# Peptides against a protein of PDB entry 8BZL, part 44

Target 1, 228 residues: chain A of PDB entry 8BZL
Amino acid sequence: SYDRAITVFSPDGHLFQVEYAQEAVKKGSTAVGVRGRDIVVLGVEKKSVAKLQDERTVRKICALDDNVCMAFAGLTADARIVINRARVECQSHRLTVEDPVTVEYITRYIASLKQRYTQSNGRRPFGISALIVGFDFDGTPRLYQTDPSGTYHAWKANAIGRGAKSVREFLEKNYTDEAIETDDLTIKLVIKALLEVVQSGGKNIELAVMRRDQSLKILNPEEIEKYV
Target 2, 242 residues: chain B of PDB entry 8BZL
Amino acid sequence: SRRYDSRTTIFSPEGRLYQVEYAMEAIGHAGTCLGILANDGVLLAAERRNIHKLLDEVFFSEKIYKLNEDMACSVAGITSDANVLTNELRLIAQRYLLQYQEPIPCEQLVTALCDIKQAYTQFGGKRPFGVSLLYIGWDKHYGFQLYQSDPSGNYGGWKATCIGNNSAAAVSMLKQDYKEGEMTLKSALALAIKVLNKTMDVSKLSAEKVEIATLTRENGKTVIRVLKQKEVEQLIKKHEEE

## One batch from the design tools (peptide; made by RFdiffusion4, then SolubleMPNN)

Design b1_p10_7_s2 (from b1_p10_7, 5 letters changed)
Fold by OpenDDE base, seed 4:
Structure b1_p10_7_s2 (fold): chain B 228 residues (1-228), chain C 242 residues (1-242), chain A 10 residues (1-10)
Amino acid sequence: as target 1 above (228 residues)
Amino acid sequence: as target 2 above (242 residues)
Amino acid sequence: SMARLLDRYE
C-alpha cells in the first residue's frame, strides 16, 4: 500500500519529517549570504559541473524579482517549485499593490508555503532552505533565511547547506562593521567564508551581488579571483 | 528503517527520498538511451529490446517520441509511466501553442513536466514516475538543445548524456570522446554507434536493435527524422571498418 | 550512480 506522506508529532513533540527534511538540506551545496551597508551578496559552492553538462542549467542563485534573489540548499526540484511560486507572487504583488515586494514579504510567503507542507498529511515538507536577499523599496538591504519548517528570520549573515556550520562559525568571528564597511570588503568576506569549506579556491565559487538600485550581478571567475 | 524504504514521498532519517532512488534504480535496468548535441543538430539513440516478431512493424520507434515539430524525447523506465509522461508533454506543448501562438521553448516544456514529476514525489498517495527522459529540440532562444530529466523532477542540459542500462559507462565514454565545439551531426552519429557498441551487452551491434533519431534545421524549419534501418546499418559498418 | 544521486541536491 502506498502510504500517505504523514508529518505527525512524535511522543516527545518532534516533527520528524521536518527534521529529516533539514537533513536533506545538509546534503546540499553550501550557500552563504551577507548583508552589507549598501550591498547584499550571495555565494554558493559550485559543484563540479560534470563534464558535458550545460552550466546554464545549473543555477543555484536565482532572481525572484528585480529587487530580490535567492540561493538554496537541498532538493533542486523542490527548490524550483518554491522559486516559481515566489516569482508568481512577486508579479502578483506588483499588479495588486503597485509596488515590488519587500524582502520580508516574499520570505514570509515562502515560509508560509513551506509551513503548509508540514501540516498536511497529504504532503511532505520541502527539502530546502533558502537565503533570500534584496532591497526594499526604501533602499534597505535585507537578508532572510528560511528552512523546511517554514521558520524564517532576518540575518546579518548566514549560511546553509553541508558546510554551513563552518561558514557560520567564520562569520560569527569575522562579521564586523569594519568588515562590511565597503562593498568590496563585503564581497571579500563572503569569499573568505566560502573558502572555509570550498576546495581549490575561486574556481568553485559562484558569487552574486546586488547593490542598491541595481540588478543582480553574477561575478565571473576573473572578478572573483581579484578578491581571493 | 525498512519502513522508510516502502513509504512513498517521505524522507528517511538521513534526508533521502528512497522511493525516488528506487525509481532511478529501476531505470538503470531499462534499455540504453543516448543523446548527443552537435553544432548542426542533435540526436537520440536508443536500444530496442522488444524485438518481437509479432509486433507490427508500423511502430517506427519504441522509445523515441515526437513531442511537437521542434522536439522529441526518448524514455528509459516503466513503459506505462513513459506513455503518460510523453502524452503530457504533447498536451503541454499544444496548450502553449494555442495560448501564445508560438512553439513552447524547449526548456520550458522540460520544466513543466519536471514540475509534474516533482509533485509525484511530494504529494501523499503518489509514487514517483519510474522514468527518465532525454529531450532533444530546437528553439530560437538557444538553438539545438539536449536535456535529461529523472524521477525527482530534476533536469539538466547536456552536450551528451546517457540513461538506462550501463549509463555510467556510456557517460564515461562520451566524456572521453566528445570534442567540444567540433561535434558535427555526422561525428555525433559515429560516436553514438561507438558508445552503443560498447555498452550494449550484445556480441554484435545490429541495426534492428538500435533506434536513432536526428533533429536538424532545414530552410528555417525543424526536421525530426528517424533513421532507416539501412542507414543505421551503414553507420555500424563504418564503425566496424575504423 | 551515487554521483547522479547527488545531483538531486544542490
Scores: peptide ipSAE 0.118, ipTM 0.728, DockQ to the pose 0.538
Fold by OpenDDE base, seed 5:
Structure b1_p10_7_s2 (fold): chain B 228 residues (1-228), chain C 242 residues (1-242), chain A 10 residues (1-10)
Amino acid sequence: as target 1 above (228 residues)
Amino acid sequence: as target 2 above (242 residues)
Amino acid sequence: SMARLLDRYE
């Protein structure tokens, strides 16, 4: 039955539903993540909030735990499912292991969840990619990326969404030790990267910063403009 | 293209979920529902299409459902699907109340249902719910609130919005006339009548074809009230005089 | 509307 054989191999060895899910990701607004020396930064293209829409209900960056946050690109409803599952796992880990999750651990959990939805009968892949950033308990900053297939890797910097290619090209050229020498420089790097695809400057950028032993901070527009 | 639109909900080559889009299209043919947030309350206004005299007494409303003491919703789409979802909303709210001994926050209730909707877009053998909802409520966290959800499981908060037939035109009118920070419930009611008068697919707006519910706070308690037909008639009359 | 459909993607 077609209801059970959702994600199957093509004759050429392709998983079309996974590839098509990746196309869904490309429809999402751009997100960028950068790992600095003692800081992790997430930047997202601010979706134009429709008139009369409450801005608080439009969030592309969310906390998974006190030490981990995530940005995504793709289907918003799919992302919510992943976020909720990840949050539960973070709390469960604290209860059972008595330590917060490592960024790698929670990324692997999310990746495994996604992978199962590429192989289980009657399920379609999640239409999202995610940038997951945070600090391990030893104070090490981490950045991971995962896609609809369930693959994940650690990155120094990366981007997802419709403008990801241009942003990645910028990062490949400009990510250096000097460029991330300070927290401020790291933030500037993220902003500059986003400006490759975002028009109207800082008004259309949402920026989240997590420093060692500090909570996630969402910068206000005035703070962002200082870096532009 | 037809392969991806006629089967279970799967991605098209372009990354689209056609079954979800078709569900949304179906909602466009449903009766109009409006929600407007005011400083001192929030309201739902909905088109009543079933006006048969032989219908048994409607205890609350055709399109507006009380969910708990602090929340109500209006539905646009397949009636049977709506009944299932509204029942689920009530159950979720009651389970939360039982577990935490306090009312469920508005956004949490909306999110819980949206997760269910999303599931019906991801699991085989299921079709999306052909229903969009407007939610009105009050909680201690955000005060008066208005939310909209669709078949995809996506939702958002709104100051004013519309679902169902001619929703685009209604939204356009709301954008023009809604004054942020200055909207009273009285003004919101007038605006609702104005928009419905122009967007409902009827020759003349009458009280029998409109349901309106208001949610207010009185003495530290939420009051959800469905307007009586005479009250709606008065609102329509006032609009006609302007 | 197409705009509302696009709201599913973030």
Scores: peptide ipSAE 0.123, ipTM 0.655, DockQ to the pose 0.512
Fold by OpenDDE base, seed 3:
Structure b1_p10_7_s2 (fold): chain B 228 residues (1-228), chain C 242 residues (1-242), chain A 10 residues (1-10)
Amino acid sequence: as target 1 above (228 residues)
Amino acid sequence: as target 2 above (242 residues)
Amino acid sequence: SMARLLDRYE
């Protein structure tokens, strides 16, 4: 039927639309997340901004709340929908529960949303994966990843997008307690990981840092170069 | 690939939304629309293709629509879809005004429509809108602004950009001639004429084939003005003399 | 044109 977007099982048990949505994610620029001891860091491959384009409208990292931020890979418009709903939920939670969301809570919310779009007639899956980082109210740093299927897991470090495989391989080799001993080392780890797939060094990297009891900070290019 | 390009709102095996891409292809055949941001204003310039003698002289621009007192847009693509979207923009703007007793910020209006566009790419029984839009506006947050949106629901801010026929060539020309930080509305108008003259598939650029609107601030108020044909003629004449 | 199509993905 051409009039209905459906996600159904194949005879061999595959959800093709979900798998295809994952392919959409792979078309996205690379994002990496790393959980340090008292810091969470998101790094993204900076998409070449076209000349005459306003850079402020090109953001791959966004805040969901004061204590949570997210990077995504995949369809930008789809991501905006997810981000908006997540932001509303974060605010709603503050009002109803009188505490900020935990990173796990908001991840689960996003995951549930994604899952519903894989099971509802007349809807296609979201073509995005997300890295969600932040601090719980107890000060614990968290990193979660979710994909178009609605699955989510907690990670020490992870990557999504077109260069995710290479970045993950790097992280698997280099993520150690020593490598995240300090905030600066953690940031360096993210940069080094991204440099596996990003050309021209720090000029093509965007970094977001959230430290315990601090707001999200987007590093400027000069600050990034300090770590290269 | 044909199996997926014939269906609405589904991913191809390679993760593409072909219906969105086809919608964008349709827009490529539409008349050219330009937007240019200046220090003292912002403008839209659009190709007018439907020049029929039997058309009632409606002073209404074919491609440029006033959305509210602070914003206007230009459309490229399917006319019927454009009418729906422009109407929706007006409704969104009015609802916001009623609710908050303030005009809607420019980017918020753009994103609101983009969310609708996105929905038509995700929900069954719907096809993408075959329309791209350029938005010009002013608000107290960012001043003069220029945005572009496409059928996917994606958008971006621009100093100058183009949609429709020969948009790629137009953008290239804009990149060459746009002087960041030094662009006046006057120079922007001249640039618009220059680019349209080169990108429109016409032997000679005439005022009857071009619609231009400017958005400026006067005495603390936004002024949206569609240039009169005589004014456009003067701009064309100046260009020809250079 | 292709470059603009790629802008759909981040």
Scores: peptide ipSAE 0.180, ipTM 0.734, DockQ to the pose 0.534

Design b1_p10_7_s2 (from b1_p10_7, 5 letters changed)
Fold by OpenDDE base, seed 2:
Formats: structure tokens, sequence, C-alpha cells
Structure b1_p10_7_s2 (fold): chain B 228 residues (1-228), chain C 242 residues (1-242), chain A 10 residues (1-10)
């Protein structure tokens, strides 16, 4: 039915479908984002890939544009939809505005999309949170988070997924100007943060970095191990 | 069966729109927002709940939004809904400015948004916006103004009012202490602190948990100013000394 | 368990 609302208020003023979507996010593997001085870093907990599954088809960090990338926690299929929409918008923006999107702009776009799915007939909320990092065209590094409700905020550092609480607690304690003084220190901070919840060391971590005026780089396991 | 509880845009046998009422309940979970109209200005005071060390302090105000040069608002309710509505307010105001080459009258902006909110209670099977707003503004028609709107699309002008958590208690306090015709912006600020101190569910009122914006007229121009933390601290200190 | 996330309400 086209006119059937799915997300409605409870008597006590809760949107349960949004809250349940947040529960879906908590079931996702952990992702962390950290904004350094001239670097943004995303780290994710690797899940064991099923035997015979192609690893390339299991990605939790995705580029939205040359200057923006995203990690997510929650429903993978939902994430695919959001990522595709965001990519289209990034390209559209380049075409119409003749500049790349700001990280805030694309975050707001994604957030608005999510919000609409909480207030549309026959649609459920997206079951994903996202960490969106990148550089504005003026060279400013940015980190944003969005959740199933469509809320978004800028962060110095944050985490999402099953281990987010522990990772955030670590970051709250250890994120200092000194800790992000260099790119290497920033990367090390992310790895240390993830190691709070990831077992068996760096082999179970996927790490992506974006430096000023550089494209997204996914670190190989050997590169990660040197920081462990 | 609670079919009326979960169905949007329908009346109960008693003539109630339950989804609208439930949206109102959602607003009750939000931080307290106050608005006070004075002779020489109008102010918004809002509880700031999201104080996190890792937040990137890019924004000067979390809960108070500048809409145009002559208007600002504060929101109580679902954050994502608030973002959508505040953006819409800005767009409406801007479109009006472009079309008529003058700022939109305050009440007209409020009404335009209220029509949108009302539509979400009547059409399309969509849920109501879980948001109430306080609007402060100035226009040449009515001068300084304070409005409140709710999820139903209802609105009203006020001398002082409150939305969000413990709003009923706050309104009662405002009724007792608000002196019509004698309210200066300075006294309004003091009153705001007084009410927030009693209404906010905190052991001690601190400047980091309170955002205040004032709207005044200076040299024929509207000035919207968010108070600095130090200024708010001073107001709190002054209140504690009384 | 989601208590540390940002409030859904302003």
Amino acid sequence: as target 1 above (228 residues)
Amino acid sequence: as target 2 above (242 residues)
Amino acid sequence: SMARLLDRYE
C-alpha cells in the first residue's frame, strides 16, 4: 500500500522504527574516523569473509568522490543505496556548481535522504550510520557522522558499530593535539582505537587515509602492521 | 487494537489526532527552549544537551538557528526533523526576498511553515514532524515578535513561552514573573536564567549547557547575537548572587 | 546501549 506509514510515533513520542534501525547499526562491525591536521583516517573492523567469497565484494569503506569517502555500519544493502545516491550527487554537484562538494554538503544530502525515509509512505529508515570524511576544496579536513534518523554532526573523532562505545571512550581519552600532530600519529591513533575491540591485531583492520590534495589510499596489511 | 494510535492523518472516535499528540510527546523529551519578548528586543534561551569532547565545534549555536537577517528560531523535538524544517524556513524567507525585494514578515514566515506541518497531519499518510519551534523576529509591521508553533501546524504569538522538557512548569514561572510593559531585554535575560535554572533537569546550571540569542535593533538594523559563554556565565553568576 | 550516541532530540 502506497499510503501506509511505517515509521510512526509511539504514544510516548518515540519513533521505534528509527530506534530499531539504530539497533541494526549496532550489529554492524566497528568503524572509526579521525580527523587529523592534514589527514583524515577511516578504520574498520574486518569481518571474516566466507570461504569462496570474493573479498572485493566486501567493502566497508567507499569513495563517494575524489575528495570524500565514507565508512558505514549497519545493513550493507542499505549502504549501497545511500552510497550510489551520494556518488550521483557528487558528480551532479561538480557539473552544476563546477566545484566538488564540501564534506558537509554531501553529509547533509545523505542526512536529508535518510530523514525522508523516516517520513515517507511505505518506507522504512535506512539501517545504517556513516562516517564521512574528506577535504573541502579549501583544504580543510572534515569528519561527519550521520545516523538512521538523518541527524548529522561534525566530529574530531568518532566511531560507529558494535564496538563504538569502547572506541569512543578510547578516543575521548586519547584524542589530543599531540596525538594528531603528524599523519603517522593520527594513523596510529586510529589503529590503537580499533585495537580496543578488534582481536588478533592489525590483520583484522582495514584502514584508509586521505591527505590534503591526495586521493584515498587504502593501506595494505603490511603498512598497518608497522603501526601495531 | 490501537489502530488509531499508529495510523496517521485519521481522527479517533473522540476526534483526536493521536499521531499529532504523540509528536507532542516527542517534543517533551527535547531540551528546554524559552522565548521572551521585551520592549527593546527578544531572546531565545535553549538547553544544550549534546556536550561531547569529540564534537567539532564548528557551529556557534547548536539549537538556535538564524533564518534571515531579521529572524531566528529555536527547536524542540527530533533533530533531523528540525533540520529539515529550519532549512525550509530559510528557503521560504529567501524566496520571498527574491520575489518581493523585501524581507518576509515574521508571521507570514511562521504561517508558511505551519501550513507545511499541517499538511503532514492531513495528507499523504506521512507522520507529523516531531518538532515545535520558537521564532523571534523583527519586522516593520509589528516590531519585535515571538511565536510558537507545534506539529499540528498551530501557532501563536507570545510575550513569553517555553517548549520542550518541563515546558509547562516553565510557562507557569513565566506567567508569575513576566511583567507586561516593563520587560527590558536585560530583565528578560535574567528571567530566562531564572526559569532555566529551575526547569532544567540539572543539579547546577552552567554556561556550557545554555545557549542564548538576542535580537535587537541598532541603527535601523536587526542584530541577532548569540551570547558568548562568558556572558552567559556572568548571567548565571548574577542570578546566584540574588 | 546507544546512550552514548547523540540525542535524537534537540
Scores: peptide ipSAE 0.034, ipTM 0.547, DockQ to the pose 0.037

Design b1_p10_8_s1 (from b1_p10_8, 5 letters changed)
Fold by OpenDDE base, seed 5:
Structure b1_p10_8_s1 (fold): chain B 228 residues (1-228), chain C 242 residues (1-242), chain A 10 residues (1-10)
Amino acid sequence: as target 1 above (228 residues)
Amino acid sequence: as target 2 above (242 residues)
Amino acid sequence: SLRVPGTDRR
């Protein structure tokens, strides 16, 4: 029945709906993640908030748990579904296992969820990629990326969305041990990376920082400008 | 390209969801709805298209719905779809009240419905809802609030916004005239009339073609009031004098 | 490479 969204293989072995979902991601606002020594940083391109829009309702960085946060590129409504499911899983894990999730665990959960939506009849893939950062219980900072297919990998630094290529190229050139030696340098690296694709400086950047044993902190525009 | 237009909501090669876009297009042809946030209240103003003399006078509002004691919404799009969604909003609000013994926060109610909308864009055998909504409300967390949601399940908070016919032009006018921090409910009402007068495809704005609701706080209680026709007439008259 | 070695789980 043509009434069902079915992700099927093409004759050449491609999953077109997954590839097209990836195209939706490429149209999304740019997000960047960097793992420092004792810090993880997420940065997102702020779309020019419509003059009359409340800025508080336009968040692209969200907490999944106390020790994990996520940025995404692609369809915002799709992301909300994934975020909610992930939050529930984080709480469930705390209840049943009596420990917070590892960053890898929750990434795998999200990835598995995405994968199911690529294989289940009557479902389309999620039109989102995500950067998932946080700290494991042992204090190790982690950065993972997942895409619409349900694949995931660990990264030192990565970018997703419309400007991802340029940002990634910048990071490949500039990510060194010296560049992440301090928390401040790590933050500066993220800002510089985003400025490759974002115009008008700190006003158009959302930046979040998570340090070891600390909660997610969203920087205000004034704080961001200090790093510029 | 045509193959992606007729099927259940799937991605185009360019990463577009055409069924969602088409739903939004349908809303663009619906009657205009405005929302304006003021310091002392929030309002909805909507175009009334079905003026039939034989309609029972008991018609409260065609496009504005009370959701609970602290929230109301206006709808643009397919009426049948709107009825389903407004009923769901009421149910969600009541379930929350039952579970937590307090009113649902405004944004949570909006989000809950938006998740439903999103599901209708992702699951096979379903079409997107052909409805956009404006939500007005008050809660103890953020005070007076205005939200907009669309068929995709996206939503946002607004100081002022418009959905339906000529919404882009209306939004432009709102951007020009809205004064942040200085907007009273009285000034908001005047602004609503001004914008509707320019955006509605009518030769002359009349009270019979406009529905207005205000949400205010009186003695620690939320008051949702639909303006009487006479009150709307006075607002229109005042605008014409200016 | 910005990848973390050994995390290539296909």
Scores: peptide ipSAE 0.040, ipTM 0.632, DockQ to the pose 0.793
Fold by OpenDDE base, seed 4:
Structure b1_p10_8_s1 (fold): chain B 228 residues (1-228), chain C 242 residues (1-242), chain A 10 residues (1-10)
Amino acid sequence: as target 1 above (228 residues)
Amino acid sequence: as target 2 above (242 residues)
Amino acid sequence: SLRVPGTDRR
């Protein structure tokens, strides 16, 4: 059964375990990333935190370094492994190269890691896609996406998870130079995009903003409501 | 015949890890474990199912394990798996202490174990651990804490939660009765008894069938105490009088 | 297209 083989191609050239991992991603909470002129924004669908759950432990947007952050869709436990390895690599890079990683570099690292887990009989693919945003040392904002296969691409805007199709369609229609002309407009674009799939407004959205030469800022619900 | 996917590390066509889900299902049949966070402490309450009269050593706590001076856990699921994981927790905590000359923060210990759990869901030749854990602890960073972890390697912090048999019903009750900001350890104990009384399929809750541990701070030290049977009896009696 | 042109690494 080709469906159960981790590292075996089907007769038609499919890696089913990778495809199935992508299905796991599609069941994940929606995440959106947008690259503005001088800002990068990540938004994530906030699952209704169980009344008794500590919100601190339910974060879907994580810093990889001072200049890079990541949102993911799919298996949270898998994501934690990837995040930890990425963080270690970011620190290692700082020590060895004496500069922060470029967003592309760390994306490539993550992608390579994922790819290796698709080619070993002893490993299943990671059940996550990631949106990786940040600034290169030259101040250029970047957005990358990586999937379970280990492929990665640069984007102006993108979405992953359950509502990714709808959000992407919205972004394809509404992402213009005018729509990202200011930081506030860029943030508003992300919120509007998420509202296509998220019910009940700003309370169910987690939003992170990184501006040039600034650290990652997670917006509180009140700040998000100002853009709605 | 629904061919149970016997392979532990494979995604289903729908993107599900069935072996992890099956492990979680197995835990649903295990004895009930409750955790409740209070302002002045945190507690674990666990159902004691194996009252074998012939067991010579009345293990004071069958399901509650001390991990270090600042943390304890309760387990639901396969006992052998639980023993392995609790030992690993102790080892992780000790290694950290040796390396950094300070106790491991609660969340870091939980995360370290969860990474191990996750690995057993991703690497070939391994099966998921059939165990969920509740962790109680204190550290200087966040004070009193309650965590839950499952076979997937996922974890979360909680004010109150339940694992094992009838956990869904227990969680529902906890949601109804838990008063945020006003929960004392005393009230938490009362709530634990209330929930256990309703969730355990027993006509009358007896102290012999319940293990309770509390974690408090006294004079700048963490105190982990397993309640004596008499103390549990008193709690049950108080509940019956209300 | 929301994709950045020329960044296809397959």
Scores: peptide ipSAE 0.100, ipTM 0.724, DockQ to the pose 0.822; fails the geometry check
Fold by OpenDDE base, seed 1:
Structure b1_p10_8_s1 (fold): chain B 228 residues (1-228), chain C 242 residues (1-242), chain A 10 residues (1-10)
Amino acid sequence: as target 1 above (228 residues)
Amino acid sequence: as target 2 above (242 residues)
Amino acid sequence: SLRVPGTDRR
């Protein structure tokens, strides 16, 4: 059957391995990204961290560079590979071009990497979607999403993972200029969106905030509770 | 569907990697390994299944491997796969030491191996490693550390965890009895014996069937010590008296 | 739509 082969088209033009990789993403923890006026926010559903697990090693939001961070849904090990390559590229870009990457540039790099794994013999697609947020050098906030196929688009707000549908529906209804008028309101919007699918409030949410010309800040549970 | 479980690099329609899951299933039938992090050290406890009279007694451990001066690991799963991975860990650690003239940070060593494991799940022509590992170590960045990794290439840091046979039950027991912030190495050893006694499919726990290693700091140096049989016997005896 | 206009390439 065509669905057993990696990187082959079905008679009707489907790449089943890519579609199945997307199913892997749908089983992943929910991640949400929102672009504000002068802020970008990522929120991720924390799987019930086992009482004995070190929270440091369960982070689902990571920095790619000083101006770019990423959340993902899907296979964690796959994500690690993508993150590492993206970080190397960000540093390489700084050395060769003497400027940080644009959010679009690094997204395109990641997308290209993913695409290659859909076309290369002996390789399976990455089982991850990613939300990539940050600021371009001109201070413009950006949010991109990429999926296992290597397709990417810019978004005002989006969600990935098992609760993505519900979160997106919420965002479609509630994302307005008024809702993102301030940094705090933008953060609140992300939290409210995640609470559509996450139980137990701020304890099960990881939240990262990047403001213009500021470094990535991971909010602690107490800080998150202030917005709930 | 079984039609998707024959190849390592194939997603099922549900987005599952069956070969990775099957590798994890195989590990579930392997000997039990425990790791417990304490304030003053970290330990590994492993079930010894190969008790042959003709085995040379001059060995470090059957299931516990010293990786470098600051790290050790225990393995659950296919022995041959474990040997390959433990050798790779030693090589990675040594290369780092040669390059940077410092010991490799614990998490970095773990991630390096996990990237290898992950590759065997994504590149064709290879099967996943049928091995989970517990890592214990010390570094100047985070102090005493305990990590677990599986065939998928996923890993995590733990205060206490278990791999192999009856690991779920063991983890449950650890969750109940582990006291955060108050765990001494002595208490951790007692807890390890308690959990092994309940999770190992043996009528009576004996020192011959248990390997325990501790990692401590003495005079600014890491000390990795495998407990002597007599020491393990004493721990078992103490447990039986409680 | 939450999409940024003009960013669709396909």
Scores: peptide ipSAE 0.041, ipTM 0.631, DockQ to the pose 0.667

Design b1_p10_8_s1 (from b1_p10_8, 5 letters changed)
Fold by OpenDDE base, seed 2:
Structure b1_p10_8_s1 (fold): chain B 228 residues (1-228), chain C 242 residues (1-242), chain A 10 residues (1-10)
Amino acid sequence: as target 1 above (228 residues)
Amino acid sequence: as target 2 above (242 residues)
Amino acid sequence: SLRVPGTDRR
């Protein structure tokens, strides 16, 4: 079967399928990540969950390991594949290296996976960007972003999805050492950033926090409202 | 003609590999990177395009990568492809070191990667890597070396060269100003600034937009150093005063 | 030429 190359260069040097995948990400729900001093925070825009949908099935923030969490924007089905592969790798790393993955390591793994799907016959790029947060074993908080191309970078704060531009602009203006001086201030910063693009207040925000040596905590709506 | 644009790397009726050429076009849109070989060292100078305030400053260099103790490279093209290739370079170098208990010769490392690049132009319907690389290094066989490789898997040694945006103009300038046998690292640095100032599409060259790495030998050891912003500022200032 | 002789494998 002539597996047609799906991702090829255009005459002007563009990978259209990668660019189109990035467009898919831009249509996704907004996600934001912020690295604090001793905390990492992820926030995601809640789409109006159809009244009949189980809220548990629409989680956009997931744990990859005890020390790493991920939020994504784009195709949910694609995200599931990436998440599962990443989880397996995290466990494999613990078994083989006897240490949890660094946030950079697992980001690089995900990035490599994405890149391979941009260069393999019969495969399209993943239609997702991801914010990956967590703590290294030395207690350093980390935030990384990946995109459909497989590119990744470390960030102090970043956003992905449809409202990413506005959220990033907010973060560029408001992310200071003072703004992240405490865990509460860091959480407040994320909420304020999301409120730039999310309508109707804290009810439409999913928020997760990870503190040093603590597991991922998903905040309930009541807890979020305390920060608004 | 459109049929060849959507297929794996195959020959056109004219004998051209369009996917490779298109990959090279992608590289042409990347930030400028140049390399200059001197008598007492070799350098890479690269344009820094993505200056975002929210980036974690832990990245000493965006475009210059240390490969091993004796080699570094700079990349132009698709960043994700570059990451894959630079990782492969590191792996190849480490495997060699493990097997032979000596550093891999510079050209051999370049060749190994070029074979990989070539394979992606010939096998399995994979697209070419959209990346060109400049390699700087030192080995006991040839001393200081500068190489360039492209998506086809071709490579060559250079005294000075440039890849990325406005590379042709940069190469022309390098040809005019490069003095064979008389190039010191100091003069090479000055030349790099001169060329970047003219080839970068910026009104004013700033240290924030330029990354420079030098490779020298000190006390029988290779030293790879990324210049500090202050050092780059001094080079720019010196150029403006000439 | 800025090329090093003998290294051009194109």
Scores: peptide ipSAE 0.042, ipTM 0.536, DockQ to the pose 0.011; fails the geometry check

